# Peptides against a protein of PDB entry 6NYY: the designs that were tried, part 135

Target 1, 212 residues: chain A of PDB entry 6NYY
Amino acid sequence: KHFEQAIERVIGGLEKKTQVLQPEEKKTVAYHEAGHAVAGWYLEHADPLLKVSIIPRGKGLGYAQYLPKEQYLYTKEQLLDRMCMTLGGRVSEEIFFGRITTGAQDDLRKVTQSAYAQIVQFGMNEKVGQISFDLPRQGDMVLEKPYSEATARLIDDEVRILINDAYKRTVALLTEKKADVEKVALLLLEKEVLDKNDMVELLGPRPFAEKS
Target 2, 212 residues: chain A of PDB entry 6NYY as posed
Amino acid sequence: KHFEQAIERVIGGLEKKTQVLQPEEKKTVAYHQAGHAVAGWYLEHADPLLKVSIIPRGKGLGYAQYLPKEQYLYTKEQLLDRMCMTLGGRVSEEIFFGRITTGAQDDLRKVTQSAYAQIVQFGMNEKVGQISFDLPRQGDMVLEKPYSEATARLIDDEVRILINDAYKRTVALLTEKKADVEKVALLLLEKEVLDKNDMVELLGPRPFAEKS

## One batch from the design tools (peptide; made by RFdiffusion4, then SolubleMPNN)

Design b2_p23_6_s2 (from b2_p23_6, 12 letters changed)
Fold by OpenDDE base, seed 1:
Structure b2_p23_6_s2 (fold): chain B 212 residues (1-212), chain A 23 residues (1-23)
Amino acid sequence: as target 1 above (212 residues)
Amino acid sequence: MEEELRKLEEALEELRERATRTV
């Protein structure tokens, strides 16, 4: 209890009890988090959910905690599942509300970074080929791209394809599991915080062996 | 020492990012 609370404070920041979400915003956050949670539950290579909260903390409107795998090497399939989980919030909002919000900005940034890294750092795209370039850091002078403008366009196109594929996969999954997303979202609205046990009660055991 | 501290901070940040998502 005290140790978990200390970790939650360090990770989530101080609960700013002062940020009262409007009921509609709270609903949006609940469905957003439910999308992540359900996507992560049914994607083999996603990190298992430990806790999800729609209680605003620090700078966020909510948070989720995961048990990261001690993994240093990732396959394309693993990275795709991670991208899909990251898109789960946005996709849930689209499925349930027919609209998108700004709440997925960080998720989209992460997905974009992952897609670029796969293509230009890890050489995982067949069209671009086995290339590895350092991505310009934010604030570094965009030194001359080590590749042509034609290659830059190809990279941009393949990044979009990869993200769209992840998005479509996530849409398919969360559409299939729509009732599960609803259950999680409704329980989040009731309890504000869910743990792994709540997820097991709602969805059954995660269909993938947890590497303990 | 500064470079080691930076690497440690980066590793801690990566661990935090992997373990936690803020909305």
Scores: peptide ipSAE 0.181, ipTM 0.591, DockQ to the pose 0.633
Fold by OpenDDE base, seed 4:
Structure b2_p23_6_s2 (fold): chain B 212 residues (1-212), chain A 23 residues (1-23)
Amino acid sequence: as target 1 above (212 residues)
Amino acid sequence: MEEELRKLEEALEELRERATRTV
C-alpha cells in the first residue's frame, strides 16, 4: 500500500495542487489541449502525443508529453506541420469559443521563432533568398542588421505570410476534425489525463505508419 | 526513505520537464 502510493506519486509527479482552475478555465484548457492533440494526430510530420494533462503543474495550466523523434534534418513541409500542431490550441479555442485567450502565448512565440528561423536561418523563402544570419536573442545588443530596412520589412511580411498559411491550414484541419476535437476535450474533462491508447480508442489508429 | 523518495521524484520531474512542453 505505501509503496504503491509512492510509485503513483513518482509516476504522477508531485501534483502541486497549487493552482485551482475555475471550471470555465479548465474547459478552455481541455479544448486547447484537444486542438494540439488532434492536429498532432492528423499531421504526418507532427510529433506524436504520448500524454496530455489538464492538471496544472508548476507554471503551466496543462502539459503534453511527446515522443521525441531523433530527427536532425527537417523539410519545409515538416516544419509547417509542426507549426500547425503548435497553433492547434489557439485554433481550437477560436472554433469552439469564438474567442482567444492568453493560453497560446508560448505557442505563438514558438511559431514566430520557427517562421523567422525558416526565412532568415534556413533560407527557405524564395523572396528573401538564400540568406542565413543569427537572430538576435532576447537581451543581445541588436547589432546593426546585416541587411537593409527594405529587407527587414520583407522578412517581417514573409514571416506573417508563413504564420498565416500555417494558421489557415490548422483552421481547415480542425474544422474538418471538429467532432474529434470535441471527443478529446470531453474525455480530458472527465479523466484529466489522456494517453496514446485513449487517443486510439477515440480517433482510431494514427493514419501514419509508425516507423518501427 | 521519504527524503530519498523526494529526491527521486524531483529528478524524475526534471527529466519529465525536459520531455514535457508546457501547453
Scores: peptide ipSAE 0.164, ipTM 0.564, DockQ to the pose 0.242
Fold by OpenDDE base, seed 2:
Structure b2_p23_6_s2 (fold): chain B 212 residues (1-212), chain A 23 residues (1-23)
Amino acid sequence: as target 1 above (212 residues)
Amino acid sequence: MEEELRKLEEALEELRERATRTV
């Protein structure tokens, strides 16, 4: 309890109790968060969910806390599951509302960054090949790309393919688990905050053994 | 000390980013 609250303060900042979400926005956030939560629950290489909240904190309309694995090396499969989890919010919005919101902007940024990193930093794409280039940091002059325009186009295409594949995987998963997403979303709307135990009660134990 | 503090802050931020998703 005290430790969790301390983590919450450090991570989320002060609850902006003053930001009252409109009911429809709150619903959108709940389903968005439920999408992430359920995707993460059923993806082996996703980080275990500790807490999910639709209470606005800091700059966010909601947040989730995870138990990250101390891992320095990620496989392509692991990165894919993480991408899928990150897409879970948007996919949930699409499944339930038939629309996307700006709430997934940061998720898309993360997914995009991950996809580019996989292709141009980690050499994880067979078409692009075993290349590794530093991605320009925010504010770095776009130095001349160390690759041709043809390679740049190939990279962009393969990034899109990778993201779309992750998206489709997430759509398939959350469509299969649609009832679970709804259960989580509805409970989020009721409780505003769910923990791992709430998720276990709703969904059963996470099907992947947490390395204790 | 300042460099150590900066490294600690960076490590904490990385942990924070890994442990938390904000929407």
Scores: peptide ipSAE 0.179, ipTM 0.595, DockQ to the pose 0.673
Fold by OpenDDE base, seed 3:
Structure b2_p23_6_s2 (fold): chain B 212 residues (1-212), chain A 23 residues (1-23)
Amino acid sequence: as target 1 above (212 residues)
Amino acid sequence: MEEELRKLEEALEELRERATRTV
């Protein structure tokens, strides 16, 4: 108890009691977090959920904690599941509210970065081929692209395809699990914080063996 | 000592980023 609270303070920062979310915003955050939590629960290659909270901390309106995998090599399938989990919040908002919010900006940035990395760094796209280029960092002078404008357009198109495929997969999953997303969201609105045990009580055990 | 501290801080930050998603 005291050790877990100390870790939560170090990782989550001080609860900003000053950011009172409006009830409608809090509802949006609850369904957004429930989307991530449920997607991560039913995707094999997602990281195991430890905790999810709709209490604003630091710069965020909510947070989730995961058990990091000690993994250095990722397959295309593993990266896809991680993209789907990252899209889970946006997809949940669309399914339940029929509208999208700005809350998924960081998620969309992460998904976009992952898609570009798969195509231009890891050579995981057949149309672009077995190429590897460094992605421009923020603030690096984009020197001459090591590829033609035709290749640039192809990369952009294949990135959009990959993101859209991940989005569609996430829509299918969270539509199938819609009742589970709602259960998690409603319990989040009641308790504000859920742990792995709360998720097991709601959804049953995660259908994938924990790699010890 | 300053370089070791910086590396430790970077490793701790990477661990935090991997363990925590902020919305």
Scores: peptide ipSAE 0.188, ipTM 0.591, DockQ to the pose 0.569

Design b2_p23_6_s3 (from b2_p23_6, 12 letters changed)
Fold by OpenDDE base, seed 5:
Structure b2_p23_6_s3 (fold): chain B 212 residues (1-212), chain A 23 residues (1-23)
Amino acid sequence: as target 1 above (212 residues)
Amino acid sequence: MEEELRELLEKLEELRERATRRV
């Protein structure tokens, strides 16, 4: 208990007991988190879920904790599954509410960053080719791009294609698993916090071996 | 040493971000 709370404080920040989410907002967060949880459950290269919470912490309205693997090298397939898991919240909102919220801002930022990195840093796009350029860091003067405006447009187009492909894959997955997303969301609304055991009880064992 | 430390810190930050998703 005390150690878990300490980890939660370090990772999640202070529990904002004062942020009473309206019932509709709490519902949106529950389905958003359920979308991530279910996407991560059924994507091989997603990090294993440890905990998911709809209790507001720090600046967030909800959070999930994962068991990260120390990994330095990623394949395109691994990066795609991670993008899909990251899109799971937005996709869940779309599927269940027919509307999107600002809750996915940080998720979209991460997906955008990953897509650009894949194309312009890792050379993972066939049309753009085997290039590697430093992405402007926050606060770096936009140095002249070492490529033409035509190449810039190509990069932007291929980034959108990659993100859209990840989005479509996530839509397909969460549409197939719609009932599982509903189960997780409803249990989140009841318990506010779920662990791995709750997920196993709801969905069965994760279909991928935990690489120890 | 400073560059190696920076790279290590960047990697630790990445791992931390992967360990926790916030909404």
Scores: peptide ipSAE 0.217, ipTM 0.660, DockQ to the pose 0.502
Fold by OpenDDE base, seed 2:
Structure b2_p23_6_s3 (fold): chain B 212 residues (1-212), chain A 23 residues (1-23)
Amino acid sequence: as target 1 above (212 residues)
Amino acid sequence: MEEELRELLEKLEELRERATRRV
């Protein structure tokens, strides 16, 4: 208990006991987190879930902790699964509520960054080709793009395609696993915090061997 | 030493960010 709370404090920040989520917001967060958790559970290249919480911490309304893989080289497939997991919250909101919230802003930012990196930095798009450009860092003056406006449009289009494909994949997955998302969300609403064991009890063992 | 510490802290922060998703 004390050690876990210390880790939570270091990772999640101070528990904002002052941010009482309204029941409907708490429900939204629970289903959002359940979407991520279930997507990550059934995606091979997603990081294994350690913990998921709907207790607000720092700037977040919920959070999840994962066991990251010590990996420096990612395949396109691995990046896609990570994108799908990251979209899991938004997709869950759409499936269960028929509406989207601002809660996915950081997720969409991450997905967008990943998609651009795949296309512009890693050369993973066939139409754009095997090119690599530095993405402007936040705060860098957008100096002259090293590519034409036609290439810029192509990049933007292919980014949208990639994200939409990841989104559709996530929709398909979470629609198939809709009952599992519901189970996780309901248990989150009850316990506020789930661990890997709770997920195993709900969903069975993760279908993919965890590389220890 | 300060630069090495900074690099280590940056790596730890990156690892932390990879290990934690916030909503």
Scores: peptide ipSAE 0.211, ipTM 0.632, DockQ to the pose 0.612
Fold by OpenDDE base, seed 4:
Structure b2_p23_6_s3 (fold): chain B 212 residues (1-212), chain A 23 residues (1-23)
Amino acid sequence: as target 1 above (212 residues)
Amino acid sequence: MEEELRELLEKLEELRERATRRV
């Protein structure tokens, strides 16, 4: 108990007891996190959820912890499922509230980065082809792009298509699982923290064999 | 002991940053 709390303090940062979320904000965070949790539960190539919390930590309003797979090689299908899980929060907000918040900013950044990497680094897009370009890092002088403006436009279009496909897939999934998202969100509002066992109790066993 | 604990905590933080999604 004390050691786990110390680990949670070190890992979570100090519970900034000072960021009291308004009840409506806390509700939004709960449904946002429930969207991620449920998407991750029903997507085969998502990382297994270990913990989800709506207790604000540092700059985050909520967080989820996953068991990282020791996987270095990802297929397009695996990357798509990871994108869908990352979009789960935004999609949940849309389904339940009919509005979007700024809470998905970091998720959208991650999805955008993943989509660009798939297309311009991993050669995973048929229209763009088997190319690999270094993405400029934040703060790198925008060196001249090693490709034409036409290629740049094609990349931007195919990135948007890929993200939209992931978004639509996530909408379909969380619409089908809407009742499960609600159950998780309500339990999050009650307990503030859920673990894998809570998820199993709510949703049943994860439908994918844990690769032992 | 404090330095080993600090290194362990830093490693745990790094592992956590990789395994944690923040909203």
Scores: peptide ipSAE 0.203, ipTM 0.619, DockQ to the pose 0.355; fails the geometry check
Fold by OpenDDE base, seed 1:
Structure b2_p23_6_s3 (fold): chain B 212 residues (1-212), chain A 23 residues (1-23)
Amino acid sequence: as target 1 above (212 residues)
Amino acid sequence: MEEELRELLEKLEELRERATRRV
């Protein structure tokens, strides 16, 4: 108990017991987290869920913990599933509430970064081709782009296509699994914290072999 | 030593970021 709480504080940040989410915000967070949890459950190349919480910590309204694989090389398919899992919160909000919130800002940032990296660093887009450019880091002077404005437009278009494809895939998945998202969200509202065992009880065993 | 420590810290941060999603 005390050791787990210490680990949770180190990982999640300080519990701001003082930030009481409004009931409607708590509901939004629960469905958002449930979207991530369910997407991650049914996507082969998503990291296995360890824990999900709707207890606000630090500046976050909720959090999820995963068991990342020691993987250094990622395929396009693996990156796509990771993008879909990351979009799961936003998609869940859309499916259940017909509205989107600011809660997905960090998720969208991660998805955007992944999409750009796939296209301009990893050469994973056929139209852009086998190119690799360093993305400007935060604080790097905007060096002249090593490519034309036409290439810049192509990159931007292909990034949007990739993100939209991931989004559509996530919509399809969470629409199919809508009842599972609701089960997870409702249990989150009750327990505030779910672990892998709670997910197994709700959804059955994860349909993918745990790569040891 | 400082460079190795920096690389280790960066790896730990990356692992932590991959292991934890905040909303």
Scores: peptide ipSAE 0.211, ipTM 0.635, DockQ to the pose 0.588

Design b2_p23_6_s4 (from b2_p23_6, 13 letters changed)
Fold by OpenDDE base, seed 2:
Structure b2_p23_6_s4 (fold): chain B 212 residues (1-212), chain A 23 residues (1-23)
Amino acid sequence: as target 1 above (212 residues)
Amino acid sequence: SAEEEEELRRALEELRERASRVV
């Protein structure tokens, strides 16, 4: 409890107990977080869910906490599942509301960053090839791209393809698991916070063995 | 959806802009 709360404070920031979400916003957040949670539940290489909350913290309206894997090397499949999990919120909003909210902007940014990293940093794209460029850090003005504008366009196209593939995969998954997303969302609206045990009770055991 | 593709495009553009500012 105290340790989890400390981790929650570090990751999620201080609970803005004063930030009251409107019922429709709270509903949107619940389905958004349920999308993340369910995607993470049914994706093998996603990190195991520890907690999901629709209580606003810091700049986030909701959050999901996962048990981080002590992993230094990621496969393309692992990165894809992580992308899908990150898209789970947006995809849930699409499936249930048919609308896009600003709540997924950070997720899209993360997915986009991951896709670029896969293509230009990790060389994980066959069309772009075995290239590795340092992605600019926040604040570094790299004046010269180490690649041509043609390569830049190719990178952008392949990034889009990768993200679209992840998106489609997430849509397929959450459409299949739509009832589970709804169950999680409804329970979130009731409890505001769910843990792994709540998810097990609701969805059954996670179909993937927890890597200890 | 077309809207998702547009948001994705915008996110990509923002990343490009960040990359272009950083790169």
Scores: peptide ipSAE 0.016, ipTM 0.504, DockQ to the pose 0.031; fails the geometry check
Fold by OpenDDE base, seed 1:
Structure b2_p23_6_s4 (fold): chain B 212 residues (1-212), chain A 23 residues (1-23)
Amino acid sequence: as target 1 above (212 residues)
Amino acid sequence: SAEEEEELRRALEELRERASRVV
């Protein structure tokens, strides 16, 4: 009751501010971005959140900005946490709305690209083996695949497994942190933009020491 | 969800097509 009324007040207050998004769309974006933000907050190897916004900008309905670590080498665990953070928006939408929007297409593409790169470029999959194939660059001639169709199928299967594992991990995390996702989403609906300090006020200090 | 699996499938197909076009 009180929580629903707070949501309704926040949603009703939002109708007036942004000409671009319907209140329901803005709500969806808020929960989507909150999913990213919270996943990134509680995943050790995720990049630290700098800013999250639900103000539409020319390429997206919302965005989260992270401080990239100056890191040239990524572990499988680090890449997994990054995948989970990238899935955080989609997973939040599923948890809160029981529906999936097209807003996560770019995130799914990024996750898929990362998973594929891990398996075929970085050799991070035991079933596929320690192989490294250069992913075709845009504009390179289609050379014959250096692997059989059976290997291609195996790669696809293992990519799906990896993404599903990241997805399940994200679902588990955001389900555990559901109340935090909601707090962030609600505050996003009020402020439209949150910074790291807002997140600290809502969630407490990030549980991982910022690698300075 | 079935939609997510299809979107993932499409993304994988696009990556495969890109990979197939560039290898």
Scores: peptide ipSAE 0.017, ipTM 0.521, DockQ to the pose 0.029; fails the geometry check
Fold by OpenDDE base, seed 4:
Structure b2_p23_6_s4 (fold): chain B 212 residues (1-212), chain A 23 residues (1-23)
Amino acid sequence: as target 1 above (212 residues)
Amino acid sequence: SAEEEEELRRALEELRERASRVV
């Protein structure tokens, strides 16, 4: 009895009620994940796709798994491609459905954090200059910003510009590759999980050599 | 190799932790 309940709690704790996605939600997730997958496929500095899934896990409705590059130093171009890949889900939803969902909120947060890091931590913006400030951690009292309110406004403006540039780049890419996004989304709806081989079969070999 | 599979598993777990935040 107690051991069965412990196994049921371990299994039933793993039995997080698989959020049964409604068919329309499942479709939205499929196109969202297809957007990430296709953006990652055609962006040189994106992480190579390992797996994409529309099976809900944890708090995510879908996920894409990429082979992380053991890279500690990123160029502005590399960070831009990563931002574009992260925007791929939202952009796909916009292209196919003419609407955005709350699913992209975490992606937007990541893109925003990356943009601020590029400008404030890495000094990658010519207008802001070669500055490096620590971003406040969650729960740190935002004590005195080490920069003026004028600099803060400039940072916010340049962050918006950078995000908008990444967004436009992603829109251009996924519009060009719209048929590929649809192929991936449709196959996701059928198989629920795709791997790199499925992507190669659909799209051909990734146009960038895997930097081993 | 078993080591490559474990590295892939760890990479996938780190990605799951990252991807659990990518809806």
Scores: peptide ipSAE 0.017, ipTM 0.476, DockQ to the pose 0.190
Fold by OpenDDE base, seed 3:
Structure b2_p23_6_s4 (fold): chain B 212 residues (1-212), chain A 23 residues (1-23)
Amino acid sequence: as target 1 above (212 residues)
Amino acid sequence: SAEEEEELRRALEELRERASRVV
């Protein structure tokens, strides 16, 4: 109890009890967070879900907490599953509401950053080739791009392809699991906060063994 | 959708801007 509350305070900040979401906004957030939760549940290389909440914290309207794996090396497949999990909120909103909200902007940014890093840092794209260069950090002198404008266009195209592939994969998964997304969303609207045990009770055990 | 493309475009532009900021 006290230790969990301390971790929640450090990670989530103070619950802004002052941000009362409108019922329709709360519904949108519930389905968004349910999309993340369900995608993460059924993707092998996604981090294990610890908690999902539709209670606004800090700048977010909802959140899912995951147990990060202490992993230093990621495969292309692992990065794809992480991208799909990150797209889960936006995809859920599309499936259930047929609309785009601003709630997915940070998720799209994270997915875009991951896709770009895979192509230009990790050499994970065959068309671009075995190239690796550091992404400029905030405050670094951007020296001339070590590649031509033609290569820049190719990188942009391959980033879009990778994101679209992750998006389509997420649409397929959450369409298959649509009833599970609905169950999680409805339970979130009732309880506002779900833990791993609530998810196990609702969906059954996660189909992937937690690597100890 | 056009809005998703614009959000993706903005995210790419932010990455490009971060990549173009010569300090």
Scores: peptide ipSAE 0.016, ipTM 0.514, DockQ to the pose 0.032

